# Peptides against a protein of PDB entry 3C66, part 63

Target 1, 189 residues: chain A of PDB entry 3C66
Amino acid sequence: KSWANLFEKNDFFFRYKFYLEITAYTRGSDEQHLKWSGLVESKVRLLVMKLEVLAGIKIAHPFTKPFESSYCCPTEDDYEMIQDKYGSHKTETALNALKLVTDENKEEESIKDAPKAYLSTMYIGLDFNIENKKEKVDIHIPCTEFVNLCRSFNEDYGDHKVFNLALRFVKGYDLPDEVFDENEKRPSK

## One batch from the design tools (peptide; made by RFdiffusion4, then SolubleMPNN)

Design b2_p16_3_s1 (from b2_p16_3 with H2S K5A H7T Y9E)
Fold by OpenDDE base, seed 2:
Structure b2_p16_3_s1 (fold): chain B 189 residues (1-189), chain A 16 residues (1-16)
Amino acid sequence: as target 1 above (189 residues)
Amino acid sequence: TSPPAATIENSVFTPE
């Protein structure tokens, strides 16, 4: 199957039971985020390659388009909360306590100059080659290598107050709402 | 020890 078919959303978020979310976080300028997220995104293919060679992984397919969001983030605690709550349907409602930046509101005086957290999220759909439900696949090693690769690229990316990176394993039914269109029904358990 | 440069959550998968 051509990777070309993965460039379109299509049914990507319905094809797999499991997804790896890769989120680049930036509490800073849009320019800082573009550099950081662009770096992370550029390395996702290397992570995919490392995942594909794991015996327990049959398929690792990246969704090539990032999901972009930003929030007004006045405090460090808010930034920690975003990182804790984002990426799961179970917890994402906590983000409603923050002001989502949209094209409609970004020019509002209260939003325009406010501190922001920027998020860019990449998704990898995973299919496992595990016949026995008792078998476990550990992706910690390739994920750690990926993180180290991203963080080591520039010393500035060591500042956790500004730049963060999260890799989260999620089930298809627990994907964030942002991945579904208004007319799409969330996958069932 | 580099501070945990990223949150890696649920890296051990049990296929359901």
Scores: peptide ipSAE 0.163, ipTM 0.759, DockQ to the pose 0.538
Fold by OpenDDE base, seed 1:
Structure b2_p16_3_s1 (fold): chain B 189 residues (1-189), chain A 16 residues (1-16)
Amino acid sequence: as target 1 above (189 residues)
Amino acid sequence: TSPPAATIENSVFTPE
């Protein structure tokens, strides 16, 4: 199927058994996050190209729209927790301990002036060759190259207290709830 | 502990 058909959210997150999640984290200003996430997003196509040439990978298709979220993040420990728990259905419930910033609450005084963590997540759907399904696939090299490419772009992005980047391989049944509509049933294990 | 600058999780896997 053409990439054009993959722009439908419902079709994309049910199409593959496996996904690579790329999350840009920023604990700082919205402006800082826009620059950082925009850079990361701009490089995703290069990662896709590197994945497509790996043995065992048949298809790597990006979902081109990022998923955006932000939380009140008063401490460094909260920021570490967000990075540990986000990106998996198994662990994302821990984020309920933090205040999610929404359009409805963003103007509240307690939220407006609070320290925030911003998240932008890109997804790559992965399909594997049938002949290689029992073989191990190693994507560590292209992922590391991608991280280095993003981090080396600006010296400011070396500050891990502010800017972070995560790549997570996830099965379709363990995708975060954000990728499904309220009426959609997540894939079964 | 300081958070890692970058995390790469489950980069070696069997696609089953």
Scores: peptide ipSAE 0.353, ipTM 0.844, DockQ to the pose 0.444; fails the geometry check
Fold by OpenDDE base, seed 5:
Structure b2_p16_3_s1 (fold): chain B 189 residues (1-189), chain A 16 residues (1-16)
Amino acid sequence: as target 1 above (189 residues)
Amino acid sequence: TSPPAATIENSVFTPE
């Protein structure tokens, strides 16, 4: 399977009805995040392999690049809120209460030295071979194995105050705004 | 109770 020959970004997020989001969170330094997110990203292909062998999954295609964002995150409650609200169009507007770090504002004194939460999100497009629309798919085992693989790599990654990992199943119409360009219309329900 | 070290959301779903 040539994942390197995947469709352009715009085609990818319109191609599938369902996606698995894998988000690495870090409340700490950029260096800490780079190590953590890099580890998570390096293991995504192993998760894909485990997903592809499930009877209900026809296709699992990873997007080639992570989406990266960071927020000013002064409190643990803010960090919990980010993890709760991020990854769904329905809830992501709550993140507007936090200061998004951008290239334009990152050098501002109030932002530069502020505590930050860093996010790196990988996407897997999913297609299913289930004939009965009432049949359930369970991806809990491969997701748990993936989490354990990432968390067990270094004892420091056990610190949930700093490092977190989320896997979220999302419908294409509920993908975060970050995956679409301003001129693109969201997929319909 | 400390929050879980990782969150797996909607891992059991109906693809409809």
Scores: peptide ipSAE 0.352, ipTM 0.840, DockQ to the pose 0.476
Fold by OpenDDE base, seed 3:
Structure b2_p16_3_s1 (fold): chain B 189 residues (1-189), chain A 16 residues (1-16)
Amino acid sequence: as target 1 above (189 residues)
Amino acid sequence: TSPPAATIENSVFTPE
């Protein structure tokens, strides 16, 4: 049975208590973002392979589709704020201070020509071999190797004013609202 | 110090 058939969208964000979020950020053109996010997405499988061999990790399961969003981002401070606040339900409400670009508003003159930050987020569901609940899991090395792999691919991706990458470990109850359908209830603690 | 190549948050955790 193809692994693809197990990933009905409906249960992925309820199956795991823990997730790794991988977000590619671009403050620039849609074309720049497409190249950057496409590169990051293409390398996620290598990260999964490195996570699966860690003794504390039982399962590392990637969600197959990225979540995409874009904001009007007039300043560098706004871009830093997006990177700080995005990826957690606790902090994502701060993004309401920025104009979300939607299919309904993208043709408005104030939005069409405005500087934008583009976001593409990949999710990995994590299950752990917890013999001892006090045992720490360390995924820093695989994550760092992944970042270096993405950033070293092209010299242009070294420009932190344009291209950024974040990896965040998140609990299921603190996932962003974007992963749930309107009729879905957020997991409890 | 060059800004970190990426933000890696909570890479060391207890799965509680």
Scores: peptide ipSAE 0.357, ipTM 0.841, DockQ to the pose 0.504

Design b2_p16_3_s2 (from b2_p16_3, 9 letters changed)
Fold by OpenDDE base, seed 5:
Structure b2_p16_3_s2 (fold): chain B 189 residues (1-189), chain A 16 residues (1-16)
Amino acid sequence: as target 1 above (189 residues)
Amino acid sequence: PSGPAYRLYNTVFTPD
């Protein structure tokens, strides 16, 4: 079975108790986002490799496809709010204050020409080799190195008002709703 | 206030 066949969407978000979310943000054009998110996505494998060598991490498996979303984002404050609230079921309800861009509404005049924030989110499923549940895992270094790697690629990506990046460790029960189908029950705690 | 250049959430954790 190909590596890709091991990560069918159907069970990926139920297979692990823990996930690392990597979100590339762009407040600008779709072309800008395509370049930025494509770069970030291209580097995820390097992050996986760095995670796998950590003593506490048994498995780090990336999901094969990004999740794409976009919002009408008229202000910098809205952009900050998106970045703060996205990626957790606990906080994502705050995004309901913004207009989600969909295939159904993207051609509306109020949306078509509005400033956008684009999001591309990659997921890594994590399993741990920890004998004692009280032991801490620290992934700060590889995450920081990943951010630096992405941002150092082009000087334009230094403008965090346009391009931003988030890495979020999330428990399976706190994954965003976007990863589940309408008929799927969210994992329990 | 200028937001952070990047965001790291819960990068130190106990997997319980």
Scores: peptide ipSAE 0.576, ipTM 0.914, DockQ to the pose 0.444
Fold by OpenDDE base, seed 1:
Structure b2_p16_3_s2 (fold): chain B 189 residues (1-189), chain A 16 residues (1-16)
Amino acid sequence: as target 1 above (189 residues)
Amino acid sequence: PSGPAYRLYNTVFTPD
């Protein structure tokens, strides 16, 4: 079965208590982001394979569709703020200070020609096989290897002022609002 | 101020 056949959006973000978020950031052109995000997305399967072999991880299931967003990003500080605040329900409200680019506003002159930050986010649902609830899981090595794999692919991707990458472990109740439909209730703690 | 080259959040955790 392909990953696409195994998971539908409707239940994926309710199926697991824990998720790993992978976000590719670009402050530049749409073309630059397409290349960078496409590369990152193409490598997610390798990260899944590395996670699945860890003793504490029972299941690592990728959601195959990326979530796409973009913001007007006039300054480097705005770009740092986006990267710091995105990916958690607790912090994502800070993004309201920036102009979200939408299909309705993208042709406005003030938005069309503005500097932009582009975001593509992939999700991996995680289930654990731990004997003790106090047992820690360490995914630092596979995450670091994944980052190195993506950044080393092209020298241009070494410029973190343009291209960046984040991996965030989150609980289901702290997923970003973007993963839920308007009629869906956020998972409880 | 330049931020980090990449960001890793909570790579060591207790799944409870």
Scores: peptide ipSAE 0.570, ipTM 0.914, DockQ to the pose 0.442
Fold by OpenDDE base, seed 2:
Structure b2_p16_3_s2 (fold): chain B 189 residues (1-189), chain A 16 residues (1-16)
Amino acid sequence: as target 1 above (189 residues)
Amino acid sequence: PSGPAYRLYNTVFTPD
């Protein structure tokens, strides 16, 4: 498939066994989140370029559209839980304890004016050129450089009580439910 | 409690 076909959801989340998930978090206003997530998203191409030149990485293909979600987030502990549990199918069920904001409920009095955590998530599909199945891949450096690049853009983004960033390597069978349609079967192990 | 300034998960892995 051409690179252009990766800009559509299509089979992107079935194409690779491995993904890098980049999530921008904001506990604040939607305007704050738009600025922060927009910055993070604008830098994803630089991360891809750094990944592509690493030994053992054959392919790094970004999915170009972010996944957006938000939760009622009344406490700092809730915000920490969101950041810890989001981005993995095995852990995301813990978020069921929080109120997911939807188009159907966003105007409810208990939700409209509630403190919120906003999430924007980008995905990179990964393919590897590993001769030995026991060989390790290390993406720590480019991921750290990416975080530093995003957070150093503005001093306000240094306040991790408001703005945070996560990079998570996940297997295709452990992708969050949000990436699949109701008629799609989750990849098997 | 203030959590970490950023989070990196499984950045060293075996692609098995």
Scores: peptide ipSAE 0.569, ipTM 0.914, DockQ to the pose 0.446
Fold by OpenDDE base, seed 4:
Structure b2_p16_3_s2 (fold): chain B 189 residues (1-189), chain A 16 residues (1-16)
Amino acid sequence: as target 1 above (189 residues)
Amino acid sequence: PSGPAYRLYNTVFTPD
């Protein structure tokens, strides 16, 4: 199968038991987010390379397209909540308290001019080569290095009130709803 | 309080 076929939406979110989510957050303008998320996305391949060389990781395959979402984010507390709750099916229901911006509602006066948090999420499917099921995998160092790489690129990205970054290891059954189509059933535990 | 500059979740795990 060509590399292109590996990155089609088809069964990517069913293919792996484990995923690493990389979310770029911006509380600001769409232009600010485009720059920040574009930078983060451009560095994902470097993270993949670092993950692939870890003894416990057999496969690290990035999904090629980011998932884009935005919320009305009137307060800093709302922004913290988004960053805390996003990226896990177990916790994402808390985001229902916020207004999700959609193509249908984006032109509403109450939404159009509202402060927004923008999210771009990249996914890496993970397969492990573990001899013993009790063996721990530690990806903390590669993840930290990735964060540092992204944030050090421009001083403006040091303002975590505007720009933030999360890396979340999740199981396939705990992926956000956004990765599944309406007709797709979430993977079982 | 300003939240953390970045967030890492479950970066040490047992893939069970």
Scores: peptide ipSAE 0.573, ipTM 0.914, DockQ to the pose 0.461

Design b2_p16_3_s3 (from b2_p16_3, 6 letters changed)
Fold by OpenDDE base, seed 1:
Structure b2_p16_3_s3 (fold): chain B 189 residues (1-189), chain A 16 residues (1-16)
Amino acid sequence: as target 1 above (189 residues)
Amino acid sequence: TKPPASRIENSVFTPD
């Protein structure tokens, strides 16, 4: 049973209480982003393997399709804001201050030639097998190893003004709106 | 060369 066949979008984001989101950011060209995001996405399975062997983690299931978005990003401060606010329902409304690039507007002159930030996000659903619900789980080591693996793959990815990578542990009720359809109800706390 | 630090948030958590 391949990962691609395990879950559909409709069920995946309701199945788990907890998710790890992995976002590749690029402030540059589409070509730069395709290379960077493609690399990150290709390594997600290695992170899953490292998570699965942790005693407190019962299940680590990746959602196989990335979520793609892009914004007009005129300044470095805007790029920092995107990285700070993206990935949580609590904070993502701040992104409304930026122009989202869509199929309908991408050919507009003001958007077509504007500096852009590209985002590709992968999700891992997590289930835990701990005796005491108050016990903490630490996934810092495998996450750090994953970041180092991706960022050290090519020297160009050392330029944090262009390429960035974020891993965020998120509760199901705080997932970004992008993972739900308009007719779907967000999970409750 | 050591790659620059990236964002890792909430890597230590209580799964409650």
Scores: peptide ipSAE 0.482, ipTM 0.868, DockQ to the pose 0.636
Fold by OpenDDE base, seed 3:
Structure b2_p16_3_s3 (fold): chain B 189 residues (1-189), chain A 16 residues (1-16)
Amino acid sequence: as target 1 above (189 residues)
Amino acid sequence: TKPPASRIENSVFTPD
């Protein structure tokens, strides 16, 4: 009943103070990205299960839809920059130096044939049950197991020049702009 | 061989 109410209110990105971001990156073809991101997305439920059984975690709730974006990515340095800056409101403005691919511009000659980086991001809302507010939570092992599971699925996914995977713990006020509607106000610190 | 852990950021934290 509580789970159904979350979807009805469209308040997923306001419900939790903390989120885990899972981003699949591909510098290559759309077809390559579709396969890679689809695999990652299909395994998110396994990560959720591993998070839910941790003593400090009360709730691990996945958002069901991925967020999709793509950028013109001429160099490997640009690809590294995307992976470094994406996923936080604090740093995402650096991505403005790159050309965002949109439905409106994708047919332009300078964009159509350009090398691209594709991004698909899944979000997990987290609630904690800790006795001491200063107690640390460690989710590194489940996250590492998840990465290894995805990367080992196909030999091609071991190529870091093409396929990458990032997991980032983020506070609600530092979520990327993409998760909010134009009329929604970002949560305060 | 075991794949590298890729990018895992802030996986140890205080939820305050």
Scores: peptide ipSAE 0.479, ipTM 0.868, DockQ to the pose 0.586
Fold by OpenDDE base, seed 4:
Structure b2_p16_3_s3 (fold): chain B 189 residues (1-189), chain A 16 residues (1-16)
Amino acid sequence: as target 1 above (189 residues)
Amino acid sequence: TKPPASRIENSVFTPD
């Protein structure tokens, strides 16, 4: 399936009430991140396939374009903070304590050579087929399998000080600001 | 050995 042809950015983040975020983190070089994030991204389709066969999931649609960001990350504590706070509108404001690397500032001397954390985030829109709205859906197994698949690909990816991978289930109204354009209003609860 | 899983958050949920 060519998901890229199926979805336009225009309404993807408004189409679903629920999303699964897949974020590859790298505290290291951009080359390290390129390899790690590229691997993760290449495996997302496998996760989608596993999600689609779950009884409670009606639709699992990946947004094919990754969201890229990077922060100056001078300490391991900063790296942990990024991983803890990123991916939710409720908590992402904590990242304001760090310097976001942008095209405008990336050449500044204080940023250019600074330690960085790189983030690549993939999104999967989810729709559910449940008879009872109170019924729980459990996607822990396929998520765990996905993480293990990615991390086991190369022994280097076992280094949690450098490479990390997070999967987060979020509601549409709690998506990070990065997924919306400046003129777009965040979905309501 | 199987590497440990990273962060998986809210993987059990009620889709309300």
Scores: peptide ipSAE 0.480, ipTM 0.869, DockQ to the pose 0.600
Fold by OpenDDE base, seed 2:
Structure b2_p16_3_s3 (fold): chain B 189 residues (1-189), chain A 16 residues (1-16)
Amino acid sequence: as target 1 above (189 residues)
Amino acid sequence: TKPPASRIENSVFTPD
């Protein structure tokens, strides 16, 4: 089985102490987001390959399905806030100030035609091969190369008012709530 | 402040 089929949600977010989050942001249309997030998602395997060859990384396993969310985003400041606060359990409560778009509310007049920010997030579980607990791991170069690869694909993606991309290293206990089912307990520190 | 077009956060870390 390809690694793409090896990982189901069942224990993926409990299996690793550390994760890399890759989030594509779009403040625009759902069509714009589909193109942007689709591009980012299509390149994740290349990032995995680059991570796997780093001496400090023993395992880099992607979760194959993106997590999708969208918010009413009337201002640029709201868009900045989303990008600042999303991706960490410590800070994600700030997103409660925004209206989450759901299947139940998407047809409401106040939501249907409102400006929206769309989010698609991919996760990579990480295991490390470090003998010394004080040794640092640096994944900045592979991440930068990934960002450049995605952003250079189309000149339209240079518009940071619309398209953004974030890579965030996160501990398992600080994963966003979206990755857990209601009956699952968040990993402890 | 205007956010960067892309973010790479916590890319240097010590696994514990």
Scores: peptide ipSAE 0.475, ipTM 0.870, DockQ to the pose 0.434

Design b2_p16_3_s4 (from b2_p16_3, 5 letters changed)
Fold by OpenDDE base, seed 1:
Structure b2_p16_3_s4 (fold): chain B 189 residues (1-189), chain A 16 residues (1-16)
Amino acid sequence: as target 1 above (189 residues)
Amino acid sequence: TSPPASRIENSVFTPE
């Protein structure tokens, strides 16, 4: 099936057992995040192409719409915590210690002028060849090349206090809650 | 130690 057929959220996060998460982090302004996340998103197709040619990977399908979130992030330790805990259902509950920015609260005085961490996450669904399912798959090289491509694009993106990038391989049952609607049941192991 | 500027997690895995 073409990528175009998967652009609807409907069953994308139930279709695959495995996903690659690509998250762009920005602790700074909305403008900074827009540039950084936009760059990362623009390069995802290149990563997909590199993944598809790996012998163990049968299919790599991107979900083309990013998931967006932002948190009040008063300290560098909070920013580190976000990067450590985000992207897995097992660990994302730690994010509850931070204030999620919403349309309802963004104009509150305590939130409006607070330091913020912005997150944009892209997902790639992965299907593997049966012949190779019993063997280990290594995607480290394509992922590293992708990171290097994004981080080297502009010198400003070298500032790890502001801009960060994470790639995480996750199982479908451990996807973040954000990918499911309230009426959807999380996939089982 | 400063956190890494980028993270690649579980890049080697068994797809079972």
Scores: peptide ipSAE 0.498, ipTM 0.881, DockQ to the pose 0.439
Fold by OpenDDE base, seed 4:
Structure b2_p16_3_s4 (fold): chain B 189 residues (1-189), chain A 16 residues (1-16)
Amino acid sequence: as target 1 above (189 residues)
Amino acid sequence: TSPPASRIENSVFTPE
């Protein structure tokens, strides 16, 4: 059973009311990011398995492909800002202060050699048991275990100046714009 | 040694 066959990209971000975002951050080389994000992505299935066994969680379905983005990130403060503001529609507008790297601009001299922050984001759609809708759900332990699993893989990943990992619970109406096509309207409350 | 903490946001929530 392949997750890739279970979901069409077109409806995944409308199918669930709740999502867990897993973002791997790298301020460094693209090669560093490929290694770090690749590791994180390879472990997502383990997180899903841990989430699925929680009493309050009925379904945890991963979106199969990461969302990739990169920003010109000249300072550590910029890197902190990215990590603080990314992952929510409410706050993502703050990222407009930074230069988004695109296929159109990546070869520009001012961008090509600039320090960059790379982001790879995996999404897990969450459905909950009806009986528990009014009860608190705590996913902190599985998330912590996941973080530990990723961070402990290599000593290099202990350098927070370069490598970071964030897990964020987000409501569907607060998903980042990146998950929607230009012609798609984001879910309402 | 324990790996450093990472950002985990809103890990306790009501699914409403």
Scores: peptide ipSAE 0.495, ipTM 0.872, DockQ to the pose 0.610
Fold by OpenDDE base, seed 5:
Structure b2_p16_3_s4 (fold): chain B 189 residues (1-189), chain A 16 residues (1-16)
Amino acid sequence: as target 1 above (189 residues)
Amino acid sequence: TSPPASRIENSVFTPE
């Protein structure tokens, strides 16, 4: 039941039907991203606390390890595309049009000096306690409060050309490929 | 203070 116990289990992304994705985006330096993503990550526990007390939410469990990725991002349009397409299996294939930075290619001159978009994503598994499966759940308020908390920490984070933050509700079968091992089968609908 | 322009997607949903 503890967060530590959940982290030790390899079934986190199979345990829940629903997840909240929290992604910190940075189009800038690695240093800028480390500060921004670190701040966001440090506040996730506060969001969890707010989610747990909402009617209809039975469980909100964070996965404590962030998922990290970066892309060559030469234009603002590319940055917008990343933010639009990332976080869903249905749309993530569009990101193949961009160059993913990997340990194997990061030292290439064309990649090393290129503008980059950095992504850090945290996941919260959600379980619901509702009698009617058709009842709507609204998490907009705690999500908005979380965004305000992160963005208000430093004036520099108001620059949307550099720093962005996204919260996305997704179904387990639509999680990005990054959360599964090569030998794991994606949950079905 | 207005909330900053950040993405909050599907914050109202049906858990089915």
Scores: peptide ipSAE 0.494, ipTM 0.873, DockQ to the pose 0.552
Fold by OpenDDE base, seed 3:
Structure b2_p16_3_s4 (fold): chain B 189 residues (1-189), chain A 16 residues (1-16)
Amino acid sequence: as target 1 above (189 residues)
Amino acid sequence: TSPPASRIENSVFTPE
């Protein structure tokens, strides 16, 4: 298949058994988030390059568009909860305790001026070429280098109360609902 | 000094 076909959403989240999620979090203004998430997104290609050269990784393919969401986030505890529960179908239902900001509700008085947490998530599909399926793969070093690269870009990004970055390895059947259309069935175990 | 690493989960795994 041509490179162009590989970048379409159509089957991306069904193509791989494993994914790496990269989520930029911001508890602050939309402007702060735009700068932070834009930086993170601009560096994803460097992470892909580092993953592709690992002996156990056959393919590291980024999905080209981020997934965007925002929640009313009154407290720091809520912000920690979002970071703990987001990114897995198993745990994402806990986020229902918070108010999701949508185009339909963003102008409501209780939402418009409320503190918010913004999320931008990039996905990398992974395929492996290991001889033994019981062999472990270690991607901790390239992930750490990526985090350090993003966090060191500006001193402001060192403020963990505002800016956070998470990388999570997930199985295809445990992807968040956001990656699937309403008529799509998530992969089974 | 290097900035602290953020949340990195399941970075060592068995792909099964």
Scores: peptide ipSAE 0.488, ipTM 0.872, DockQ to the pose 0.577

